# Ledger of designs, part 185: peptides against a protein of PDB entry 3T7K

Target 1, 248 residues: chain A of PDB entry 3T7K
Amino acid sequence: KAEKILARFNELPNYDLKAVCTGCFHDGFNEVDIEILNQLGIKIFDNIKETDKLNCIFAPKILRTEKFLKSLSFEPLKFALKPEFIIDLLKQIHSKKDKLSQININLFDYEINGINESIISKTKLPTKVFERANIRCINLVNDIPGGVDTIGSVLKAHGIEKINVLRSKKCTFEDIIPNDVSKQENGGIFKYVLIVTKASQVKKFTKLINDRDKNETILIVEWNWCVESIFHLNVDFTSKKNVLYQKK

## One batch from the design tools (peptide; made by RFdiffusion4, then SolubleMPNN)

Design b2_p26_1_s2 (from b2_p26_1, 10 letters changed)
Fold by OpenDDE base, seed 5:
Structure b2_p26_1_s2 (fold): chain B 248 residues (1-248), chain A 26 residues (1-26)
Amino acid sequence: as target 1 above (248 residues)
Amino acid sequence: SIKKEWEEYVKKIEEREKKGDIREPK
């Protein structure tokens, strides 16, 4: 069926997209449309797996979803596109017009607002954002919204190797892991990095660490600190935004 | 319209995001 529909075109583009969707197409696609998209070099996946070598995301705008945040870890993210690309493409293909020489849909007309070439270019770097920031091991409180698995998955996609989950009410100093990193030329090095949700946790963890490991470097941040770092593909250690406690 | 459906879905996402929940609505 897809072949018959596409036969009206003399030439078919190959968009070479391996994509996920967020904030759109939650109901999926019918079999014919999937086949059409496949013939045009567009493959849509339900989930993100490293083995799939994803290079594209469809979303109506910048979203703070797991998929969107992870898409910025693609190697590289080639395109961040509005879902209207697919809609317009399929509309043109299903049109009963006479034989056309080519499909006239340009990817660049459908870029998501706010995802610019500067961001895209950083996804071509050989390192991940938290790797560049010398953050390898972090402590994450167990009561974080969205759950430690989802949040942890995003953090790992962006270069954090080890996520230690802290039971905020019962944890002791011994439960807190150090950020074991070698000195690098770029970025700060904090011995203890923690993501917390409440001011009470800041007070608790700062006391625990300062009492047992005096004068060590500590970074305690909100989840939004991570989000902003991901969206910029850069950690700004000069900013106090979303930083709850910092000791250099 | 499909666009309207997406807009409603995005609103749900954004409501969750305000709470720090980055999981998509089912």
Scores: peptide ipSAE 0.605, ipTM 0.951, DockQ to the pose 0.896
Fold by OpenDDE base, seed 3:
Structure b2_p26_1_s2 (fold): chain B 248 residues (1-248), chain A 26 residues (1-26)
Amino acid sequence: as target 1 above (248 residues)
Amino acid sequence: SIKKEWEEYVKKIEEREKKGDIREPK
């Protein structure tokens, strides 16, 4: 069926997209359209796996979803596109117009607002954003919205190797893990990095750490700190935004 | 309209995001 539909075109583009969708196409595609897209070099995946070498995301706008955040860890992210690209493409293909010589749709016309070349270029770096920031091990409170698995998955995609889940009401100092990284001369390295949800947790963890491990560096942040770092593909240690506690 | 459906879906996403939940709605 797809071959018959595509036979009316003299030339078919190969877009070479391996993509996930977020905020769009939640109902999926019919079998014919999937086959058409495949013939055009557009493969859409339901889930993100490193082995698939994904290079594209479809979304109507910047979203703070798991898929969107993880897409910024693609190596590289080549395209962040509005779903209208697919819609317009399929419309042209299904058009009742006579034999068309070429599909004329430019990917660059469908870029998601706010995802600029600066962001895209950073996805070509050999390291991940938290890796560059010398954040290897973090402590995450168990009451984080979205769940520790989802949040943890995003963080791992961006270079955090170890996620220690803290039971905020029952945890002791011994439950808190250090961020074990080699000291680099010019980088702000924090021995303890924590993501928390409540002010009470800040008070608790700062007390636990300061009482047992005096004079050590501590960074306690909100989830939004991580999100902002991901969207910029850079950790700005000079910013106090979304930082709840910092001891250098 | 596909666009309308997306808008409604995005609204649900954004509501969850306000709570810090980054999981897509089913």
Scores: peptide ipSAE 0.607, ipTM 0.951, DockQ to the pose 0.896
Fold by OpenDDE base, seed 1:
Formats: C-alpha cells, sequence, structure tokens
Structure b2_p26_1_s2 (fold): chain B 248 residues (1-248), chain A 26 residues (1-26)
C-alpha cells in the first residue's frame, strides 16, 4: 500500500531522521504511515537507546520530559521538530488533488521554538554538559518526583557516571559519596553534589557534611538546576537560580 | 482535532513537570 501511494512521486526525499516523539503521537502511527515514513528515511522509535543513534525529536514545544531532556544528549541532535512536519508530509502524500511530482517540505520550517542553532551546535561537543562541569558523582534523594531511575537516567545521559541514592530520613554522613573527579587546575570542583527536594534536607545534609568533613565544597541544588543546565547545555556556576546551598 | 488532543496531552505533561515529574502520562 505504501509503495502504491508513493509511486506517484518521481523522486522521494531521504530525510535521514531517527527520531523519538514526546508530547505528540502518543497513539502511534498506522502501519501504512510508518511504512511511508520509513521510505522517506524517517524512523520513529518508541524508546531511546544509545545503539539506535537517534538524531531527532518531535515535540510541539520545549518540554521537560525524559525524552526531551535526553534528546539534548544525542550525538548530535540534528533536528528538533514540531509534529506538524509529519502531519503536513503525510497530508501531501495522501493528497489526491495535488499533481505533485515532488514532496516539497523543508525541515527547517518546523523547528521547535527555543531550540536554536546554538543549542544544536553544543550537541556536537565531544563531552557532556555535566562532564564539562566536573560533576561525575551525585547524591540524589529517594523522594525525588519521577523516581530516581528516571531522573538518574537523564543525568547519566548527560555525563554523570554515578548516582548515589540517599534515603533522606535514615542516611548518615557515610552514605554520602564524594564527587570523585581529579582536581583540574582551572575548574571549580565541588566535593559533594546533592539534588534534594526539601529545605529540611538541605539543613540535614549541610550539617552532616560540615560536622564530619570541615571546609569541603558543597553544592546542593534542585532538579530545576539540572534541567536549566541541560536546556542550555552549560552549567552556570555564577547563577544562584535553583541553588539551595553552595560552599566554595 | 489531533492538535487539540495534543494540546490536552501537553497540559497533562506540564502539570506533572511543575511537580518535577518528567514521566509522560499514558
Amino acid sequence: as target 1 above (248 residues)
Amino acid sequence: SIKKEWEEYVKKIEEREKKGDIREPK
């Protein structure tokens, strides 16, 4: 069926997209449309796997979903597109009225607002955002919304190697892991990095660390600090936004 | 319309995001 539908076109574009969708197409595609898209070099995956070499995300706008956040770790993210690209493409293909010998849809007309070339260019960097920030090991409280697995997965995609989950009510100083990075001459390294959800946790962890390991550097942030860092593909240590406690 | 359905779905996502939950609704 897909071949018959596409037979009316003299030339077919190859978009070379390996994509995931977020905030759109949650009901999936019919078999014919998937076949059509595949013939046009558009492959849509349900989940993100590193082995699939994904290069595209479809979303109606910037979202703070797992898929969207992880898409910014693609190597590279080539396109962040509105789902209207697929809609318009399929509409043209299924159109009986258009004596179109060619599909005339430009990917650049469907860019997601706010994902600019500056962001896309940073996905070509050889390092990940938290790697560049010298954050290798973090402590994550167990009551984080979305769950430690989901949040941890996003953080790992962006260069954090070790996620230590803290049971906030029962944890002791010995449960807190240091950020095990070699001292770089020109970069501020925090020995302890923690993502927390509550002010009470800030008080607890600062006390535990300061009582047992005096004069060490501490960074305690909210999840939003991570999100903003991901969206900018840069950690701004000069910003106090979403930082709950900082000791240099 | 498909667009309206997506808009409603996105609203649900955004509500979760406000709470820090980055999991998409089913």
Scores: peptide ipSAE 0.600, ipTM 0.950, DockQ to the pose 0.908
Fold by OpenDDE base, seed 2:
Structure b2_p26_1_s2 (fold): chain B 248 residues (1-248), chain A 26 residues (1-26)
Amino acid sequence: as target 1 above (248 residues)
Amino acid sequence: SIKKEWEEYVKKIEEREKKGDIREPK
């Protein structure tokens, strides 16, 4: 059926998109439309896997979803597009009224607002955002909204190698892991990096660390610190936004 | 319309985002 529909076109574009969707197409596509999209070089995946070499995300706008955040770790993210691209494309293809010899849909007309070339260019870097920031090992409290698995998956996608989950009510100093990175002179390297959810945790962890490992560097942030870093594909250590405690 | 459905779905996402939950609604 898809072949018959596409037969009316003399030439078909190859968009070369390997994409996931967030905030749109949650009900999926019918079989015919999937086949049509596939013939146009558009493959939609349900989940993100590194082996699939995804290069595109569809979303109506910037969202703070797992898929959107992970899309910024694609190597590279080539396109961040509004779902109207698919809608208009399929509409044109299914249209019987328009004697169209060619599909006339330009990807650049459907860019998500706020994802600019600067962001896209950073996804071409050989390193991940937290890797560049010298954050390799972090401590994550177990009561984080969304769960440690989801949050941890996003963080790992962006270069964090080890995520230590802290049971906030039961943890001791011995449960806190250091950020094991080589001391570089010009980079703000924090020995202890923690993501927490509440002020009581800040108080607890600062006390535990300062009492047992005096004069060490500590960075305690909320999840929004990570989100902002991901959206900018850069860690700004000069900003106090979303930083709950910092000791240099 | 499809767009309206997406808008409603996005609203649900954004409500969860306010709480720090990055999981999409089912």
Scores: peptide ipSAE 0.602, ipTM 0.950, DockQ to the pose 0.897

Design b2_p26_1_s3 (from b2_p26_1, 8 letters changed)
Fold by OpenDDE base, seed 4:
Structure b2_p26_1_s3 (fold): chain B 248 residues (1-248), chain A 26 residues (1-26)
Amino acid sequence: as target 1 above (248 residues)
Amino acid sequence: SILEKIEEYVKKIEEREKKGDIREPK
């Protein structure tokens, strides 16, 4: 059926998209539409896997979803597109108009607002955002909204190698892991990096660390600190936004 | 419409985002 539908076009574009969707198309596509999209070089995946070499995200806007955040770790992210691209494309293809010479849908007309070339260009870098920031190992409190698995998965996608989950009510100093990075000349290296949710946790962890490992560098941030870093594909250590405690 | 459904779905997402939950609604 897809072949018959597409036969009315003299030329078919190859968009070369390997994509995931977030905030849209949660009900999926029918078999015919999937086949149509495949014939146009658009492959939509349900989940993000590194082996799939994903290069595209469909979303109506910038979202703080797992998939959206992970899409910024694609190597590279070539396109961040609004769902209207697919909608308009399928609408044109399913139209009962006479034989059309070509499909007239331009990807560049459907860019997500706020995802600019600066962001896209950074996805071409050989390193991940937290890797560049010398954050390899972090401590994550277990009561984080969304759950440690989801949050951890995003962080790992962006270069964090080890996520230590802290039981916030029961943890001791021995449960906190150091950020084991080699001393590089050009970056603030924090020995202890923690993502917390509450002020009480800041007080607890600062006390534990300062009492047992004096004069060490500490960075305690909110999840929003990570999100902002991902959205900018850059860690700004000069910003105090979403930083709860910092000791250099 | 498809777009209306998307808008409604996005609202649900944004409500979760306010709470720091990055999981997509079902």
Scores: peptide ipSAE 0.661, ipTM 0.963, DockQ to the pose 0.953
Fold by OpenDDE base, seed 2:
Structure b2_p26_1_s3 (fold): chain B 248 residues (1-248), chain A 26 residues (1-26)
Amino acid sequence: as target 1 above (248 residues)
Amino acid sequence: SILEKIEEYVKKIEEREKKGDIREPK
């Protein structure tokens, strides 16, 4: 069926997209449309797997979904496109108009607002954003919205190697892990990095650390600190935004 | 329309995001 539909065109583009969708097409596509997209070099996957070498995300705008955040860790992310790309493409293909010589849909016309070339270029870097920031090991409180697995998965995609989950009410100093990074002379390395949800946790962890390991560097942030870092593919240690406690 | 459905779905996502939940609605 797809072949018959596509026979209207003399030439078919190969878009070479391996994509996931977020905030759109949650009901999926019919079999014919999937086949059409496949013939045009557009493969849509349900989930993100490293083995699939994904290079594209479809979303109506910048979202703070797991898929969107992880897409910024693609190597590289080639395209971040609005769903209108697929809609217009399929509309043109299904149109009863006379034999079209070619499909006239340009990918660049459908870029998601706010995902610029600067961001895309950073996805070509050999390192991940938190790796560049010398954040290897973090402490994450167990009451984080979305769950530690989902949040942890995003953080790992962006270069955090070890995530220690803290039971905020029961944890002791011994439960807190240090950020085990080699002392690079020029980099702001925090010995203890924590993601927390409440002010009470800040008070607790600062006390525990300061009482047992005096004069050590501490960074306590909200989840939004991580999100902003991901969206910029850069950690700005000069910013106080979403930083709850910092000791240099 | 497809676009209208997307807009509605995005609203649901954004409501969850306000709470810090990054999981997409089913």
Scores: peptide ipSAE 0.659, ipTM 0.962, DockQ to the pose 0.958
Fold by OpenDDE base, seed 5:
Structure b2_p26_1_s3 (fold): chain B 248 residues (1-248), chain A 26 residues (1-26)
Amino acid sequence: as target 1 above (248 residues)
Amino acid sequence: SILEKIEEYVKKIEEREKKGDIREPK
């Protein structure tokens, strides 16, 4: 069926997209449309796997979803596109009236607002954002919204190697892991990095660390600190935004 | 329309995001 539909076109573009969707197409596509998209070099995946070499995300706008955040870790992210690209494309293809010899839909017309070339260019870097920031090991409280698995997966996609989950009510100093990174030339190194959800946790962890390991560097942040870092593909250690406690 | 459905779905996502939940609605 897809071949018959596409036969009316003399030339078919190859968009070369390996994509996931977030905030759109949650019901999926029918078999014919998937085949059509495949013939145009557009492959849609349900989940993010490194082996698939994903290079594109479809979303109506910048979202703070797992998939969107992870898409910024693609190597590289080539395109962040609005769902209207697919909608218009399929509409044009299924149209019986247009003696269209060619599909005339340009990817660049459908870019998500706010994902600019600067962001895209940073996805071509050989390192991940937290790797560049010398954050390898973090402590994550277990009561984080969205769950430690989802949050942890995003953080790992962006270069955090080890996520230590802290049971906030029961944890002791011995449960807190150091970041354990070698001093690199251009980054602040914090011995202890923690993501917390509430002020009481800040008080608890600062006390535990300062009582047992005096004079060490500590960074305690909210999840939003991570999100902002991901969206910018850069960690700004000069910013106090979403930083709950910092000891240099 | 497809776009209207997307808009409604996005609203649900954003409501969850306000709570820090980055999981997509089913």
Scores: peptide ipSAE 0.660, ipTM 0.962, DockQ to the pose 0.958
Fold by OpenDDE base, seed 1:
Structure b2_p26_1_s3 (fold): chain B 248 residues (1-248), chain A 26 residues (1-26)
Amino acid sequence: as target 1 above (248 residues)
Amino acid sequence: SILEKIEEYVKKIEEREKKGDIREPK
């Protein structure tokens, strides 16, 4: 059926997209449309796997979903497109009336607002955002919304190698892991990095660390600090936004 | 319409995001 539908076109574009969807197409596509998209070089995957070499995300706008956040770790993210690209494409293809010899849909017309070339260019960097920030090991409280697995997966995609989960009520100093990064001369390295959800946790962890390991550097942030860093593909250590405690 | 369905779904996502939950609704 797909071949018959596409036979009316003399030339078919090859968009070369390996994509995931977030905030759209949650019900999936019918078999014919999937085949049509495949013939046009558009492959849509249900899940993000590094082996698939994904280069595209479909979303109606910037979202704080796991998939969207992870898409910014693609190597590279070539395109962030609105679902209207697929909708308009399929509409044009299924249209019987138009003696269209060619599919005339430019993917550049469907870019997600706010994902600019500056962001896209940073996805071509050989390092990940938290790697560049010298954050390798972090402590994450167990009561974080969304769950430690989901949050941890996003953080790992962006260069955090080790995630230590802290039981906020029962943890001791010995449960807190240091950020094991070799001191590079020119960058602020924090020995302890923690993501917390409550002010009480800030008080607890600062006390535990300061009592046992005096004069060490500490960074305690909210999840939003990570999100903002991901969206900018840059960690701004000069910003106090979403920073709960900082000791240099 | 497809777009209307997307808008409704996005609203659900945003409600979860307000709570810090980055998992998509089922």
Scores: peptide ipSAE 0.660, ipTM 0.963, DockQ to the pose 0.962

Design b2_p26_1_s4 (from b2_p26_1, 9 letters changed)
Fold by OpenDDE base, seed 2:
Structure b2_p26_1_s4 (fold): chain B 248 residues (1-248), chain A 26 residues (1-26)
Amino acid sequence: as target 1 above (248 residues)
Amino acid sequence: SIMKEIEEYVKKIEERFKKGDIREPK
């Protein structure tokens, strides 16, 4: 059926999209439409796997979902598109208007607001955002919204190698791991990096660290600090936004 | 003391805590 529908076009575009969807197309596509999209070089995956070499995300806007955050770690992310791209494309293809010998849909007309060329260009860098920021090992509290597995997966996708989960009520100083990064002369390297959810945790961890490892550098942030860093594909150490405690 | 400073600071930032929502929107 898809072949019959597409036969009216003299030339079919190859969009070369390997995509995931977030915040749209929850019910998926019918078999005919999936086949149509495949013939146009658009393959939609249910989940993110590194082996699939994903290069595209469909979303109505910038979202804080796992899929959206991970899409910014694609190598590279070529396109971040609104779902209207697919909708308009399928509408045009299913249209009975004889005058359409060619599919006339431009990808650039459907870019997600806020994902600009600057962001896209950074996904071509050989390093990940937290790698560039000299953050390799972090401490994550166990009560983080979304769960440590999901949050950890996002962080790992963006260059964090080791995630130490802290039991906030039971942890001691010995449970806190250092950020094992070689001291660069000009780089703001923090020995201890922690993501927390509560003010009480800031008090606890600062006390534990300062009492046992005096004069070391500490960075304590909330999850929004990570999200903003991902959205910009850059860590701004000059900003105090979403930083709960910093000792240089 | 450093501890008092931390306590005061923490009180100020309590209002800034926003829960991150990474859930798939319906």
Scores: peptide ipSAE 0.099, ipTM 0.722, DockQ to the pose 0.179
Fold by OpenDDE base, seed 3:
Structure b2_p26_1_s4 (fold): chain B 248 residues (1-248), chain A 26 residues (1-26)
Amino acid sequence: as target 1 above (248 residues)
Amino acid sequence: SIMKEIEEYVKKIEERFKKGDIREPK
């Protein structure tokens, strides 16, 4: 059926998109439309796997979903597109009125607002955002909204190698892991990096660390600090936004 | 106090997460 529908076109574009969707197409696509998209070089995946070499995200806008955040770790992310790209494409293909000899859809007309070329270009870098920031090992509280698995997965996608989950009520100093990175000349390395959800946790962890490991550098942030860093593909250590405690 | 401000801010964030911040919108 897909071949018959596409037979009316003299030339078919090859978009070369390996994509995931977030905040759109919840009901998926029918079999015919999937086949059509495949013939146009558009393959949509249900989940993110590194082996699939994904290069595209469909979303109506910038979202804080796991898929959207992880898409910024693609190597590279080539396109961040609105779902209207697919909608308009399929509409043209299924249109009975216009004997179109060719599909005329420009990808650049469907870019997600706020994902600019500067962001896209950073996805071509050989390193991930937290790797560049010298954050290798972090401590994550177990009561984080969204769950440690989801949050941890996003962080790992962006270059964090080790995630230590802290049981906030029972943890001791010995449970807190240091951020073990080689001293680079030009960057303030924090020995202890923690993502927390409560003010009481800030008090607890600062006390534990300062009492046992005096004069060490500490960075305690909330989840939005990570999100903003991902959205910009850059960690701004000069900003105090979303930083709960910092000791240099 | 700084701690009170942090608590209020964190509470706001928690409410956002409950509304599906990281989860796929339905």
Scores: peptide ipSAE 0.184, ipTM 0.788, DockQ to the pose 0.121
Fold by OpenDDE base, seed 1:
Structure b2_p26_1_s4 (fold): chain B 248 residues (1-248), chain A 26 residues (1-26)
Amino acid sequence: as target 1 above (248 residues)
Amino acid sequence: SIMKEIEEYVKKIEERFKKGDIREPK
């Protein structure tokens, strides 16, 4: 059926998209439309796997979902597109009225607002955002909204190698892991990096670290610090935004 | 107080998470 529908076109584009969707197409696509999209070089996956070499995200806008945040770790992310791309494409293809010999849909007309070429270009870098920031090992409180698995998965996608989960009520200094990175000459390295959710945790962890390992560098942030870093694909250490405590 | 500001800020963040911050929107 897909072949019959597409037969009216003398030439078919190859968009070469391997995509996931977030905040759209919750009901999926029918079999015919999936086949049509496949013939046009558009493959849509349900989940993110590194082996699939995903290069595209469909979303109505910038979202803070796991899929959206992880899409910015694609190597590279080629396109971040609004769902209207697929909608308009399928509408054009299914239209019987238009004696269209060619599909006339431009990907660049459907870019997600706020995802610009500067962001896309950074996804071509050989390193991940937290890797560039010399953050390899972090401490994450166990009561973080969204859950440690989801949050941890996003962080790992962006270059965090080790995530230590802290039981916020029971943890001691010995439970806190250092950020084990080689000292680079030109970069501020924080020995202890923590993501927390409560002011009481800031007080607790600062006390624990300062009492046992005096004069060491500490960075305590909330989740938005990570999100903003991901959205910009850059860690700005000059900004105090979303930083709860820092000691350089 | 810095602690008060942190508490207020964290509270706002918690509310966002409850509304589906990291989760797929419905």
Scores: peptide ipSAE 0.186, ipTM 0.789, DockQ to the pose 0.120
Fold by OpenDDE base, seed 4:
Structure b2_p26_1_s4 (fold): chain B 248 residues (1-248), chain A 26 residues (1-26)
Amino acid sequence: as target 1 above (248 residues)
Amino acid sequence: SIMKEIEEYVKKIEERFKKGDIREPK
């Protein structure tokens, strides 16, 4: 069926997209449309797997979903597109009225607002954003909204190697892990990096660390700090935004 | 106080998460 539908076109584009969707296409696609998209070099996956070499995200806008955040870790992310790309494409293909010999849909017309070439270019870097920031090991409170698994998965996708989950009510200093990174010359390395959700946690962890490991560097942030870092594919250590406590 | 600011900020974050910040939008 897909072949018959596409037979009216003299030439088919190859978009070369391996994509996931977030905030759109919840109902998926029918078999015919999937085959059509496949013939056009568009493959849509349900989940993110590294082996699939995903290079595209479909979303109506910048979202804070797991899929969207992880898409910025693709190697590279080639396109971040609005779902209207697929919609318009399929509409054009299924249209019986348009004696169009060619599919006239340009990917560049469907870019998600706010994902610019600067962001896309950074996904071509050989390192991940937190790797570049010398953040290898973090402490994450267990009561973080969204859950430690989801949050942790996003962070790992962006270069954090070890996520230590802290039981916020029961943890002691010994439960806090250091950010074990080699001394690099030009970057502020924080020995302790923590993601917290409550002011009480800031007080607790600062006290625990300062009492037991005096004069060490501490970075305590909230989740938005991570999100902003991901959205920019850069950690700005000069910004106090979303930083709850910092000791250099 | 720094604590009040943190508390307010945390509340905002909590509200976002409740609204599906990390989850797929409905």
Scores: peptide ipSAE 0.145, ipTM 0.767, DockQ to the pose 0.121; fails the geometry check

